Peptides against a protein of PDB entry 7MKK. Designs and how they scored, part 35

Target 1, 71 residues: chain A of PDB entry 7MKK
Amino acid sequence: SMKEKVKAKLVEIRKFVPFIRRVRIDFQDTLSKVQGHRLDALVNLLDREDVSMSSLNKIEVIIDKLRTRFN

## One batch from the design tools (peptide; aimed at target 1 S52 K65)

Design b2_p30_4_s1 (made by RFdiffusion4, then SolubleMPNN; from b2_p30_4, 14 letters changed)
Fold by OpenDDE base, seed 3:
Structure b2_p30_4_s1 (fold): chain B 71 residues (1-71), chain A 30 residues (1-30)
Amino acid sequence: as target 1 above (71 residues)
Amino acid sequence: SEKERKEEEEELLKLLDELFEEEEEDRKKK
């Protein structure tokens, strides 16, 4: 079901939450206040249980960009 | 409301997708 697919995708995306948190902290002096705030908001968003598949797909692209820039 | 929350979420995701675009544009102008 779509509900099961969303849950599975959320589990996979949440594996990157520690990475996002580390980027936010390790590069805090390099990031602008706005950039830092948006990364914090991303982590908070992934703490929710009601994220749509559409949003999860967009988050995956964002994480890929972060991985490219910050390894 | 749920509608307002979803709109804010979509705006956040758009901004995150463009998180470093300004830096790249500034680099190209130098």
Scores: peptide ipSAE 0.546, ipTM 0.870, DockQ to the pose 0.094
OpenDDE base, seeds 1, 2, 4, 5: peptide ipSAE 0.541, 0.530, 0.521, 0.546; ipTM 0.866, 0.863, 0.859, 0.870

Design b2_p30_4_s2 (made by RFdiffusion4, then SolubleMPNN; from b2_p30_4, 14 letters changed)
Fold by OpenDDE base, seed 5:
Structure b2_p30_4_s2 (fold): chain B 71 residues (1-71), chain A 30 residues (1-30)
Amino acid sequence: as target 1 above (71 residues)
Amino acid sequence: SEEERREEEEELLKLLDELFKEEEKALKEK
């Protein structure tokens, strides 16, 4: 079901929360205030259980871009 | 280059802004 797919995707995306937190901290002096705020909000969003598949797919793209930029 | 990095960061911010705009819309529909 779509519900099960969303749950599975959320579990996979949540594996990158430590990475996002690490980027936020390691590059805190490099990131602008808005960039830092957006990363904090992204982590908080991933604590929710009601994130849509559409949002999770966008988050995946964002994480890929973060990985490219910040290793 | 430095310019390429700035462009990539700007694109990332746009994606994040779009994401949260969609989340706000979804929350209002509940």
Scores: peptide ipSAE 0.201, ipTM 0.678, DockQ to the pose 0.832
OpenDDE base, seeds 1, 2, 3, 4: peptide ipSAE 0.195, 0.195, 0.194, 0.193; ipTM 0.671, 0.672, 0.669, 0.670

Design b2_p30_4_s3 (made by RFdiffusion4, then SolubleMPNN; from b2_p30_4, 16 letters changed)
Fold by OpenDDE base, seed 2:
Structure b2_p30_4_s3 (fold): chain B 71 residues (1-71), chain A 30 residues (1-30)
Amino acid sequence: as target 1 above (71 residues)
Amino acid sequence: SAAERAREEEELLKLLDELFEEEKEELEKK
């Protein structure tokens, strides 16, 4: 079902939460307050259980950008 | 509401997609 697909995608995306948290901390001195806040908000979003597939796909793109920039 | 949360989420995702882009200058029309 789509519900199960969303859950599976969420599990895969959540694998990057430690990475996002690490970026937030390791580069805190170079990130602006707004950038840091948005990264915090991303982590908080991924803690939710009601994230849509559309959002998860967009988050994947964002994470790819972070990976390119920070590792 | 669910609709409000969805809008906030969409806005956040847009902002995150532009996280390292230069801030656009706001223009006013006269």
Scores: peptide ipSAE 0.516, ipTM 0.855, DockQ to the pose 0.099
OpenDDE base, seeds 1, 3, 4, 5: peptide ipSAE 0.505, 0.505, 0.507, 0.507; ipTM 0.852, 0.852, 0.852, 0.853

Design b2_p30_4_s4 (made by RFdiffusion4, then SolubleMPNN; from b2_p30_4, 13 letters changed)
Fold by OpenDDE base, seed 4:
Structure b2_p30_4_s4 (fold): chain B 71 residues (1-71), chain A 30 residues (1-30)
Amino acid sequence: as target 1 above (71 residues)
Amino acid sequence: KKEEEEKELEELNKLLDELFKEEEEERKKK
């Protein structure tokens, strides 16, 4: 079902939460205040169970860009 | 190199803004 697909996608995206937290901390001095706040908000969003597939797909793109920038 | 980095960061920031705008709009519908 679509609900199962969303849940599966959320599980996969949540695997990157430790990475996002690490980027936020390790690069805190190089990140703008706005970027730091956005990363904190992104982690908090991924703790929710009501994230849409649209949002999860956008988050995936964001994570890929973070990986490209921060390894 | 610096200009490319700025463009990448701008794109990342735009995607984050779009994400949080969507989440805010979804919350307003509930």
Scores: peptide ipSAE 0.316, ipTM 0.738, DockQ to the pose 0.830
OpenDDE base, seeds 1, 2, 3, 5: peptide ipSAE 0.315, 0.316, 0.312, 0.316; ipTM 0.739, 0.740, 0.736, 0.739

Design b2_p30_5 (made by RFdiffusion4)
Pose (drawn by RFdiffusion4):
Formats: C-alpha cells, sequence, structure tokens
Structure b2_p30_5 (pose): chain A 71 residues (1-71), chain P 30 residues (1-30)
C-alpha cells in the first residue's frame, strides 16, 4: 500500500516549497551558506518523485522546525 | 542567541541525515 502513500504526502508536503523558497530569500541575510545550500537542495529534492517515505517524514519535521524558527 | 545557534546546528544535522537517507534509498533502488 505504501507505493501510493508516498504520492499523497509529497502532494501535501509540496505546498511548502514556496514557503521554503521565501525563507531562503528573506533570510539569506540571517543564515549561513551551508544553510542556504541545504535549503535549496531541499527544494530540488521535493521537486522529484523518487523520494523515500523515510525522507518525507524527515522533511515534515524539518518543515515544522522552520515554521517555528522563522515565521 | 545560544539557543538559536543550537537550533541552527540541529537543523543542519537534520538536513544532512535527510540527504544521506535519500542517497541510501536511491542506491537500494539501483
Amino acid sequence: as target 1 above (71 residues)
Amino acid sequence: EEEEEEEDEELNEDLDELFEEQEEFEEENE
């Protein structure tokens, strides 16, 4: 059943790509280079579909961690 | 400020773990 379980989460979880992109730009003045990079690679990854469920769970947390460090 | 630095370090670690886990998943699929 997991096969699809992914697609669903990626759909919902892609609604934050603009949010992340905003965080990266507004606060390029606040964050490190290596934080800028990883935040980009995060966007680039959420743009693919060979994405593991084990990584989407890691990405939901990472997002909850930015909805509250910023915003 | 110390708490913010700690939170940034944790975020970096979480992102590193994410990209390592995704790379291992891609290798398994290959």

Design b2_p30_5_s1 (made by RFdiffusion4, then SolubleMPNN; from b2_p30_5, 10 letters changed)
Fold by OpenDDE base, seed 4:
Structure b2_p30_5_s1 (fold): chain B 71 residues (1-71), chain A 30 residues (1-30)
Amino acid sequence: as target 1 above (71 residues)
Amino acid sequence: SEEEEEEEKELLELLDELFEEQEEDLEKKK
């Protein structure tokens, strides 16, 4: 079902939460206040249980961008 | 709720701007 697919996608995306947190901390002196806030907000968004598949797909793109920039 | 969904969309758009700002910062350093 779509519900099962969303849950599976969310589980996979949540695996990157530790990475996002590491970026937030490791680069806290380089990131602007707004950039840091956006990363915090991203983590908070992934803690939600009602995130749509559309949003999860967008988040995946964002995480890929983070991996490209901060790898 | 619909309000939460709209807030989520706005947040995702703001998150995308993070990388544009980084590109601009890199260009300014060149």
Scores: peptide ipSAE 0.112, ipTM 0.562, DockQ to the pose 0.078
OpenDDE base, seeds 1, 2, 3, 5: peptide ipSAE 0.092, 0.077, 0.090, 0.110; ipTM 0.552, 0.549, 0.545, 0.567

Design b2_p30_5_s2 (made by RFdiffusion4, then SolubleMPNN; from b2_p30_5, 13 letters changed)
Fold by OpenDDE base, seed 2:
Structure b2_p30_5_s2 (fold): chain B 71 residues (1-71), chain A 30 residues (1-30)
Amino acid sequence: as target 1 above (71 residues)
Amino acid sequence: MEEEEKENKELLELLDELFKEEEEDLEKKK
Protein backbone atom coordinates (compact mmCIF):
# COMPACT_ATOMS: atom_id res chain seq x y z
CA SER B 1 0.00 0.00 0.00
CA MET B 2 0.99 3.69 -0.19
CA LYS B 3 1.16 3.75 3.64
CA GLU B 4 3.61 0.82 3.62
CA LYS B 5 5.76 2.56 0.96
CA VAL B 6 5.85 5.77 3.03
CA LYS B 7 6.83 3.78 6.14
CA ALA B 8 9.60 1.96 4.25
CA LYS B 9 10.94 5.24 2.77
CA LEU B 10 10.85 6.89 6.21
CA VAL B 11 12.90 4.01 7.67
CA GLU B 12 15.50 4.43 4.89
CA ILE B 13 15.68 8.23 5.27
CA ARG B 14 16.00 7.93 9.08
CA LYS B 15 19.28 6.05 8.53
CA PHE B 16 20.75 9.47 7.62
CA VAL B 17 19.68 11.17 10.90
CA PRO B 18 23.07 10.40 12.54
CA PHE B 19 24.78 11.94 9.48
CA ILE B 20 22.65 15.11 9.68
CA ARG B 21 23.42 15.38 13.42
CA ARG B 22 27.15 14.95 12.71
CA VAL B 23 27.06 17.68 10.02
CA ARG B 24 25.27 19.98 12.47
CA ILE B 25 27.89 19.45 15.20
CA ASP B 26 31.13 18.99 13.21
CA PHE B 27 30.48 22.08 11.08
CA GLN B 28 28.68 24.17 13.71
CA ASP B 29 31.27 26.97 13.47
CA THR B 30 31.04 27.13 9.65
CA LEU B 31 27.23 26.84 9.35
CA SER B 32 25.10 29.98 9.51
CA LYS B 33 22.54 30.23 12.34
CA VAL B 34 19.80 29.77 9.72
CA GLN B 35 21.45 26.62 8.30
CA GLY B 36 21.93 25.18 11.79
CA HIS B 37 18.31 25.86 12.75
CA ARG B 38 17.01 24.26 9.54
CA LEU B 39 19.14 21.14 10.08
CA ASP B 40 17.77 20.85 13.63
CA ALA B 41 14.24 21.23 12.26
CA LEU B 42 14.96 18.57 9.59
CA VAL B 43 16.01 16.08 12.29
CA ASN B 44 12.87 16.91 14.30
CA LEU B 45 10.69 16.41 11.19
CA LEU B 46 12.18 12.93 10.68
CA ASP B 47 11.12 11.99 14.25
CA ARG B 48 7.47 12.29 13.10
CA GLU B 49 5.40 9.40 11.71
CA ASP B 50 3.16 11.56 9.45
CA VAL B 51 5.78 12.70 6.88
CA SER B 52 4.47 12.48 3.28
CA MET B 53 6.15 10.67 0.38
CA SER B 54 6.60 14.05 -1.37
CA SER B 55 8.44 15.41 1.66
CA LEU B 56 10.56 12.25 2.00
CA ASN B 57 11.65 12.56 -1.65
CA LYS B 58 12.65 16.20 -1.07
CA ILE B 59 14.53 15.22 2.10
CA GLU B 60 16.46 12.64 0.05
CA VAL B 61 17.58 15.40 -2.36
CA ILE B 62 18.61 17.56 0.62
CA ILE B 63 20.63 14.69 2.12
CA ASP B 64 22.38 14.11 -1.22
CA LYS B 65 23.38 17.79 -1.33
CA LEU B 66 24.64 17.60 2.27
CA ARG B 67 26.68 14.50 1.38
CA THR B 68 28.23 16.28 -1.61
CA ARG B 69 29.15 19.29 0.55
CA PHE B 70 30.24 17.63 3.80
CA ASN B 71 31.57 14.20 2.65
CA MET A 1 33.49 31.08 -2.39
CA GLU A 2 30.84 31.93 -5.04
CA GLU A 3 30.05 28.24 -5.77
CA GLU A 4 29.79 27.48 -2.05
CA GLU A 5 27.44 30.44 -1.50
CA LYS A 6 25.30 29.27 -4.44
CA GLU A 7 25.15 25.71 -3.05
CA ASN A 8 24.20 27.07 0.40
CA LYS A 9 21.43 29.19 -1.15
CA GLU A 10 20.04 26.23 -3.11
CA LEU A 11 20.10 24.06 0.05
CA LEU A 12 18.25 26.73 2.06
CA GLU A 13 15.65 27.12 -0.72
CA LEU A 14 15.01 23.35 -0.72
CA LEU A 15 14.64 23.35 3.09
CA ASP A 16 12.22 26.30 2.93
CA GLU A 17 10.12 24.54 0.27
CA LEU A 18 10.10 21.34 2.34
CA PHE A 19 8.80 23.04 5.49
CA LYS A 20 6.17 25.00 3.54
CA GLU A 21 4.82 21.74 2.08
CA GLU A 22 4.83 20.04 5.51
CA GLU A 23 2.73 22.90 6.95
CA GLU A 24 0.28 22.62 4.02
CA ASP A 25 0.09 18.81 4.37
CA LEU A 26 -0.55 19.09 8.14
CA GLU A 27 -3.32 21.64 7.54
CA LYS A 28 -4.99 19.31 4.97
CA LYS A 29 -5.02 16.48 7.58
CA LYS A 30 -6.96 18.58 10.14
Scores: peptide ipSAE 0.278, ipTM 0.711, DockQ to the pose 0.920
OpenDDE base, seeds 1, 3, 4, 5: peptide ipSAE 0.275, 0.269, 0.275, 0.275; ipTM 0.707, 0.702, 0.706, 0.707; seed 4 fails the geometry check

Design b2_p30_5_s3 (made by RFdiffusion4, then SolubleMPNN; from b2_p30_5, 14 letters changed)
Fold by OpenDDE base, seed 3:
Structure b2_p30_5_s3 (fold): chain B 71 residues (1-71), chain A 30 residues (1-30)
Amino acid sequence: as target 1 above (71 residues)
Amino acid sequence: SEEEKKEMEELLELLDELFEEEKKDLEKKK
């Protein structure tokens, strides 16, 4: 079902929460206030259970770009 | 660099799109 797919996707995306937190802290001095705030908001968003598949797919793209930039 | 600036702006645009979508989704659910 779609609900099961969303749940599975959320589990996969949440695996990157520690990475996002590390990016936020390790690059805190080089990130602007707005960039830091958006990363914090991204982590907080992933703590929720009601994120849509569309949003999760966008988050995946964002994480991919973060991994490319902050590998 | 100009490339880094462009990449960060693109990332910020994606984040903005994400949060606008979430905002709309939350509004729709209410």
Scores: peptide ipSAE 0.179, ipTM 0.671, DockQ to the pose 0.847
OpenDDE base, seeds 1, 2, 4, 5: peptide ipSAE 0.177, 0.172, 0.178, 0.178; ipTM 0.668, 0.664, 0.669, 0.670

Design b2_p30_5_s4 (made by RFdiffusion4, then SolubleMPNN; from b2_p30_5, 13 letters changed)
Fold by OpenDDE base, seed 5:
Structure b2_p30_5_s4 (fold): chain B 71 residues (1-71), chain A 30 residues (1-30)
Amino acid sequence: as target 1 above (71 residues)
Amino acid sequence: SEEEEKELEELNKLLDELFKEEKEDLEKKK
């Protein structure tokens, strides 16, 4: 079901929360204040259970971009 | 570098799109 797919994607994406947190801290000096706030908000968003599949797919792209730049 | 700037701009755009969508989704639930 769509619900199950969303849940599975959320579990997958949450695996990168520690990475996002590390990026936020380790590169704090190179990130703008706005970028830092966005990363904090991104982590907070992933704590929610009602994130849409569309949003999760976008988050996946964001994480890929972060991985490319910061690891 | 110009490449770093473009990458950051793209990242920022993606983040903006994400939070715009989340805002819209929250409003739809009201």
Scores: peptide ipSAE 0.243, ipTM 0.680, DockQ to the pose 0.833
OpenDDE base, seeds 1, 2, 3, 4: peptide ipSAE 0.238, 0.238, 0.199, 0.241; ipTM 0.677, 0.675, 0.628, 0.678; seed 3 fails the geometry check

Design b2_p30_6 (made by RFdiffusion4; failed a check: the pose's geometry)
Pose (drawn by RFdiffusion4):
Structure b2_p30_6 (pose): chain A 71 residues (1-71), chain P 30 residues (1-30)
Amino acid sequence: as target 1 above (71 residues)
Amino acid sequence: EEEEFEELNEELDELFEEQEEFEEEQEEEE
């Protein structure tokens, strides 16, 4: 059943792509280069679909951890 | 605040490593 279980989570989670893109631009002045890079690769990854469930769970937390460090 | 950024970097590294391992496992299965 997992097969799909992914698609669903990726759909919901892709609603944060603009939010991440905003965090990266507004605060390019606040964060490191390696934080800018990893935040971009995060966007690039959420744009694919060969995305593991185990990484989406890591992404939901990494997002909860930016909805509160910023914003 | 610096500790929170270090933790975030670590978790992003773990994410990209886990995704790379998942892609390698998919290739082995093919």

Design b2_p30_6_s1 (made by RFdiffusion4, then SolubleMPNN; from b2_p30_6, 13 letters changed)
Fold by OpenDDE base, seed 1:
Structure b2_p30_6_s1 (fold): chain B 71 residues (1-71), chain A 30 residues (1-30)
Amino acid sequence: as target 1 above (71 residues)
Amino acid sequence: SEEEDKELLELLDELFEEEEKALEEKKKKE
């Protein structure tokens, strides 16, 4: 079901939470206040169980952008 | 780069705009 697919993707995306936290810390001096706040909010969002597939897809793109900057 | 930072910020803004709309819609149905 679509619900099962969402849950599966959420599990996969959550694997990157430690990475997002690390980016937040390691790049804290180069991030704007707004960017830092948004990254914190992103981590908090991933703690929720009611995230849509659309949002999860966007989060995946964001993580890819963060990976480009981090590595 | 400044352009990369702008792109990232735009993506984050779009994400949370969608979440806000989804939350509002959910609240209206409850």
Scores: peptide ipSAE 0.315, ipTM 0.738, DockQ to the pose 0.794
OpenDDE base, seeds 2, 3, 4, 5: peptide ipSAE 0.316, 0.312, 0.310, 0.312; ipTM 0.739, 0.736, 0.734, 0.736; seed 2 fails the geometry check

Design b2_p30_6_s2 (made by RFdiffusion4, then SolubleMPNN; from b2_p30_6, 14 letters changed)
Fold by OpenDDE base, seed 5:
Structure b2_p30_6_s2 (fold): chain B 71 residues (1-71), chain A 30 residues (1-30)
Amino acid sequence: as target 1 above (71 residues)
Amino acid sequence: SKEEEEELLKLLDELFEEEKEAREEEEKKK
């Protein structure tokens, strides 16, 4: 079901929360204030259970870009 | 780069706009 698919995707994306937190700290001096706030909000968003598949896909793209920058 | 920074900001803004719309639609149905 779509519900189970979303749940599975959310579990996979949540694995990157520690990474996002590290990026937020390590790049704090290079990020704009709004980007920093958005990254904090992104971590908080991933605590929710009602995140849509479209949002999760966007988050995945964001994480991929952060990975490229961080590594 | 500045371009990468702007792209990241854009994606984050689009994400949170989508989440806002989703919540508004959910509340409208109640």
Scores: peptide ipSAE 0.250, ipTM 0.688, DockQ to the pose 0.828
OpenDDE base, seeds 1, 2, 3, 4: peptide ipSAE 0.248, 0.249, 0.249, 0.247; ipTM 0.686, 0.688, 0.687, 0.685

Design b2_p30_6_s3 (made by RFdiffusion4, then SolubleMPNN; from b2_p30_6, 14 letters changed)
Fold by OpenDDE base, seed 2:
Structure b2_p30_6_s3 (fold): chain B 71 residues (1-71), chain A 30 residues (1-30)
Amino acid sequence: as target 1 above (71 residues)
Amino acid sequence: SEEEEEELLKLLDELFEEEKEDLEKKKKLE
């Protein structure tokens, strides 16, 4: 079902939460306040259970950009 | 809300594009 697909995608995306947290901490002195806040908000968003498939796909692209920039 | 979520995603997407541009500019200036 679509609900199951969303849950599966969310599980896959959540695998990157530790990475996002590491970026936030490792670069906290170099990130601007707004950058840090947005990363925190991204982590908080991924803690939710009601994220749409569309949003999860967009988040995946964002995480890929993070990975390119920070590793 | 979903609207706030879309705003956040847009802001994050724009942020990393700006950072990429800044990095490219720095490389060109070196």
Scores: peptide ipSAE 0.271, ipTM 0.718, DockQ to the pose 0.080
OpenDDE base, seeds 1, 3, 4, 5: peptide ipSAE 0.251, 0.259, 0.266, 0.258; ipTM 0.707, 0.710, 0.716, 0.709

Design b2_p30_6_s4 (made by RFdiffusion4, then SolubleMPNN; from b2_p30_6, 14 letters changed)
Fold by OpenDDE base, seed 2:
Structure b2_p30_6_s4 (fold): chain B 71 residues (1-71), chain A 30 residues (1-30)
Amino acid sequence: as target 1 above (71 residues)
Amino acid sequence: DEEEERELLELLDELFEEEKKALEEKKKKE
């Protein structure tokens, strides 16, 4: 079902939460307050269970950009 | 890259605006 697909995608995206948290901490002094707040909000969003497939796909793109910048 | 950073911030802003709208729509249906 679509609900099962969303749950599976959420599990895959949540694998990157530790990475996002590390970026937030490791670059805390170089990130603007706005950037830091957005990363915190991204982590908080991924803690929710009611995230849409559309949002999860956008988050995946964001994570890929974070990986490119901070790896 | 400064351009990549801007794109990341724009995507974050878009995402959170959509989540806000979805939450507002959910509240209207309850």
Scores: peptide ipSAE 0.134, ipTM 0.567, DockQ to the pose 0.647
OpenDDE base, seeds 1, 3, 4, 5: peptide ipSAE 0.131, 0.133, 0.118, 0.124; ipTM 0.564, 0.565, 0.550, 0.555; seeds 3, 4 fail the geometry check

Design b2_p30_7 (made by RFdiffusion4)
Pose (drawn by RFdiffusion4):
Structure b2_p30_7 (pose): chain A 71 residues (1-71), chain P 30 residues (1-30)
Amino acid sequence: as target 1 above (71 residues)
Amino acid sequence: EEFEELVEELDELFEEQEEFEEEKEEEEEE
C-alpha cells in the first residue's frame, strides 16, 4: 500500500516549496552558504517523484523546524 | 546551534535519499 502512500504526502508537502523558497531569499542575509545550498537541493528534491518515504518523513520535520526558526 | 542541527538533518536526508536510489537501481538490475 505504500506505493501510493508516498504520492499523497509529496502532494501535501509540496505546498511548502514556495514557503522554503521564501525562507531562502528573505534570509539569504542571515544564513550560511551551506544552508542556502541544502535549502535549494531540498527544493530540487521535492520537485522529483523517486522520493523515498523515509526521506519525506525527514522533510516534514525539517519543515516543522523552519516554520518555527523563521516565520 | 539550531542551524547546525538543521544542516545535519539535511545531510541525513540527502544521504538517505541517495541510498534509496542505489537500492532501486540494484533492484532494477536484478

Design b2_p30_7_s1 (made by RFdiffusion4, then SolubleMPNN; from b2_p30_7, 14 letters changed)
Fold by OpenDDE base, seed 4:
Structure b2_p30_7_s1 (fold): chain B 71 residues (1-71), chain A 30 residues (1-30)
Amino acid sequence: as target 1 above (71 residues)
Amino acid sequence: SEDEELNKLLDELFEEEKKALEEKKKKELE
């Protein structure tokens, strides 16, 4: 079902939360204050259970951009 | 720039989530 697909995607995306946290901390001096805040908000968003597939796909793109720059 | 692109993506994400939440709340009140 679509619901199960969303749950599975959320589980996969959450695997990157430690990476996002590390980026936030390790590059705190490089990131602007607003970027740091946005990363914090991103982590908080991923704690929710009601994130849509559309949002999860967008988060995947964001993580890819972060990986390109910071890993 | 990469920073501008990242910021744009993040802004789009949070706006999408905001709209989704508002729509959900609206439906619950109807």
Scores: peptide ipSAE 0.459, ipTM 0.823, DockQ to the pose 0.799
OpenDDE base, seeds 1, 2, 3, 5: peptide ipSAE 0.457, 0.458, 0.455, 0.457; ipTM 0.822, 0.824, 0.822, 0.823; seed 3 fails the geometry check

Design b2_p30_7_s2 (made by RFdiffusion4, then SolubleMPNN; from b2_p30_7, 14 letters changed)
Fold by OpenDDE base, seed 3:
Structure b2_p30_7_s2 (fold): chain B 71 residues (1-71), chain A 30 residues (1-30)
Amino acid sequence: as target 1 above (71 residues)
Amino acid sequence: SDLEELNELLDELFKEEEEARKKKEEEKLK
């Protein structure tokens, strides 16, 4: 079902939460307060169970951008 | 810049999440 697909994708995306946390901490001095807050909010969003497939797809793109920028 | 693009994507994400919450709230009020 679509619900099961969302749950599965959420599990996969959550694997990057430690990475996002590391980016937030390691680059804290180079990030603006707004950027830092957005990353914190992103981590908090991934702790929720009601994230949509659309949002998860966008988060995947964001993570790819983070990986490209911060390696 | 790449960071500006990232920020834009983050803004789009949270805008969509807010719109989704508003839509759900509106549906509950019907």
Scores: peptide ipSAE 0.312, ipTM 0.745, DockQ to the pose 0.732
OpenDDE base, seeds 1, 2, 4, 5: peptide ipSAE 0.310, 0.312, 0.310, 0.312; ipTM 0.744, 0.745, 0.743, 0.745

Design b2_p30_7_s3 (made by RFdiffusion4, then SolubleMPNN; from b2_p30_7, 13 letters changed)
Fold by OpenDDE base, seed 4:
Structure b2_p30_7_s3 (fold): chain B 71 residues (1-71), chain A 30 residues (1-30)
Amino acid sequence: as target 1 above (71 residues)
Amino acid sequence: DEDEELLKLLDELFEEEKEDLEKKEKEKLE
């Protein structure tokens, strides 16, 4: 079902939470205040169980951009 | 600019999440 697909996608995206936290800490001095705040909010968003598939797909793109930029 | 692109993507994400939450709250009250 679509609900099962969303849950599976959320599990896969959550694997990157430690990476996002590391980016936030390791690059704290190079990130703008706004970027830092948005990364904190992104981590908090991924703690929710009601994230849409659309949002999860956008988060995947964001993570790919973070990986390209920061490691 | 890579930093500007990242901020734009994050802002778009959180706008979508706000709309999704508002929709869910409305559906719950109906």
Scores: peptide ipSAE 0.282, ipTM 0.718, DockQ to the pose 0.806
OpenDDE base, seeds 1, 2, 3, 5: peptide ipSAE 0.282, 0.279, 0.280, 0.282; ipTM 0.717, 0.715, 0.715, 0.718

Design b2_p30_7_s4 (made by RFdiffusion4, then SolubleMPNN; from b2_p30_7, 15 letters changed)
Fold by OpenDDE base, seed 2:
Structure b2_p30_7_s4 (fold): chain B 71 residues (1-71), chain A 30 residues (1-30)
Amino acid sequence: as target 1 above (71 residues)
Amino acid sequence: SDLEELNKLLDELFEEEKKALEKKKEELEK
């Protein structure tokens, strides 16, 4: 079902939360306040259970961009 | 730039979530 697919995607995306937190901390001095706040908000969003598939797909792209820039 | 694109994607994400919350609230008020 679509609901189960969303749950599965959420589990996969949540695997990157430690990575996002690490980026936030390691680059805290180089990130703007806005960028830091957005990363914090991204982590907080992933704590929710009602994130849509559309949003999860966007988050996946965002994580790919972070990986490209921050390794 | 890649950073600008990242920021744009983040903006789009949070705008989508904002709209989703608003819609959810509207449905609850019916």
Scores: peptide ipSAE 0.301, ipTM 0.740, DockQ to the pose 0.692
OpenDDE base, seeds 1, 3, 4, 5: peptide ipSAE 0.294, 0.300, 0.296, 0.297; ipTM 0.735, 0.739, 0.736, 0.737

Design b2_p30_8 (made by RFdiffusion4)
Pose (drawn by RFdiffusion4):
Structure b2_p30_8 (pose): chain A 71 residues (1-71), chain P 30 residues (1-30)
Amino acid sequence: as target 1 above (71 residues)
Amino acid sequence: EEEEEEEEEEEEEEWEEQDEFLDELEEELE
């Protein structure tokens, strides 16, 4: 059943792409280069669909961690 | 069957690279 279980989470989770993109631009003045890079690769990855469930769970936390370190 | 096993190993390697990259991002956000 997992097969789909992914698609669903990716759909919900892609609603944060604009939010991450904003975080990366507004605070390019606050964060390191290697934080800018990893935040971009995060965007690029959420744009694919060969995305592991184990990686989406890691991505939900990493989002919860920036809905509260910024915003 | 050997080609299907090789394709599954390649998919797992790609998943492992995604997991390692996201662990680095989580550490950078601490």

Design b2_p30_8_s1 (made by RFdiffusion4, then SolubleMPNN; from b2_p30_8, 12 letters changed)
Fold by OpenDDE base, seed 5:
Structure b2_p30_8_s1 (fold): chain B 71 residues (1-71), chain A 30 residues (1-30)
Amino acid sequence: as target 1 above (71 residues)
Amino acid sequence: EEEAARAAEEEEKKHKEQDEFLDELLSELD
């Protein structure tokens, strides 16, 4: 079901939460204040259970961009 | 009925706002 697919995707994306937190801290001085706040909000969003598949797919792209730029 | 429809609309709005937030972050990282 779609619900099962969303749950599975959320579990996979949550594996990158430690990486996102690390980027936020290690590059705090190079990130704009707005970018830093958005990364904090992203981590908080991933603690929720009501995240859409569309959002999860966008978060995957964000993680790829962070990996390219910051490691 | 009306309560279920209102709840569905609220969840749709919430998900739309999440997508807008993520789109802004994506744009900042371009």
Scores: peptide ipSAE 0.561, ipTM 0.862, DockQ to the pose 0.874
OpenDDE base, seeds 1, 2, 3, 4: peptide ipSAE 0.559, 0.560, 0.560, 0.560; ipTM 0.861, 0.861, 0.861, 0.862; seed 2 fails the geometry check

Design b2_p30_8_s2 (made by RFdiffusion4, then SolubleMPNN; from b2_p30_8, 12 letters changed)
Fold by OpenDDE base, seed 5:
Structure b2_p30_8_s2 (fold): chain B 71 residues (1-71), chain A 30 residues (1-30)
Amino acid sequence: as target 1 above (71 residues)
Amino acid sequence: SEEEERKKKEEEKRHEEEDKFLDELLEELD
């Protein structure tokens, strides 16, 4: 079901929450204020259980970009 | 119920807002 797919995707994405937190802190001087705030919002969003598949897919791309730039 | 419909609408609005800020974040990270 779609519900199961969303849950599975959320579990996978949440594995990167520690990484996102590290990027936010370690690179705060290279990130714009807006980027930093959005990363904070991103982490908070991932604490929810009712995240849409659309959002999760976008978050996956964001994580890939962060990994490329900051890992 | 009316309450369930209201909650559904609120969730839809939240998802739209989430999509918006995520799109903006994607753009900022380009």
Scores: peptide ipSAE 0.585, ipTM 0.873, DockQ to the pose 0.815
OpenDDE base, seeds 1, 2, 3, 4: peptide ipSAE 0.584, 0.583, 0.584, 0.582; ipTM 0.873, 0.872, 0.873, 0.872

Design b2_p30_8_s3 (made by RFdiffusion4, then SolubleMPNN; from b2_p30_8, 14 letters changed)
Fold by OpenDDE base, seed 5:
Structure b2_p30_8_s3 (fold): chain B 71 residues (1-71), chain A 30 residues (1-30)
Amino acid sequence: as target 1 above (71 residues)
Amino acid sequence: KEEEEREKKAKEEREKKEDEFLDELLKELD
């Protein structure tokens, strides 16, 4: 079901929360203030259980871009 | 049902705001 797919995607995306937190801290001086705030918001968003598939797909792309830029 | 409708509307508004900051973050990371 769609609900099951969303839950599965959320579980996979949450595996990267520690990475996002590290990027936020390790590159704090490189990131703009706004970028830092958005990363904080991103981590907080992933604490929710009712995140849409659309949002999760965008977050997946964001994580890929972060991995490319920040290892 | 009224409470369910209010909850639904609150979720929709939250998701709109989520899309906005996610889209901006995507753009900044291009």
Scores: peptide ipSAE 0.615, ipTM 0.884, DockQ to the pose 0.698
OpenDDE base, seeds 1, 2, 3, 4: peptide ipSAE 0.613, 0.613, 0.614, 0.612; ipTM 0.884, 0.884, 0.885, 0.884

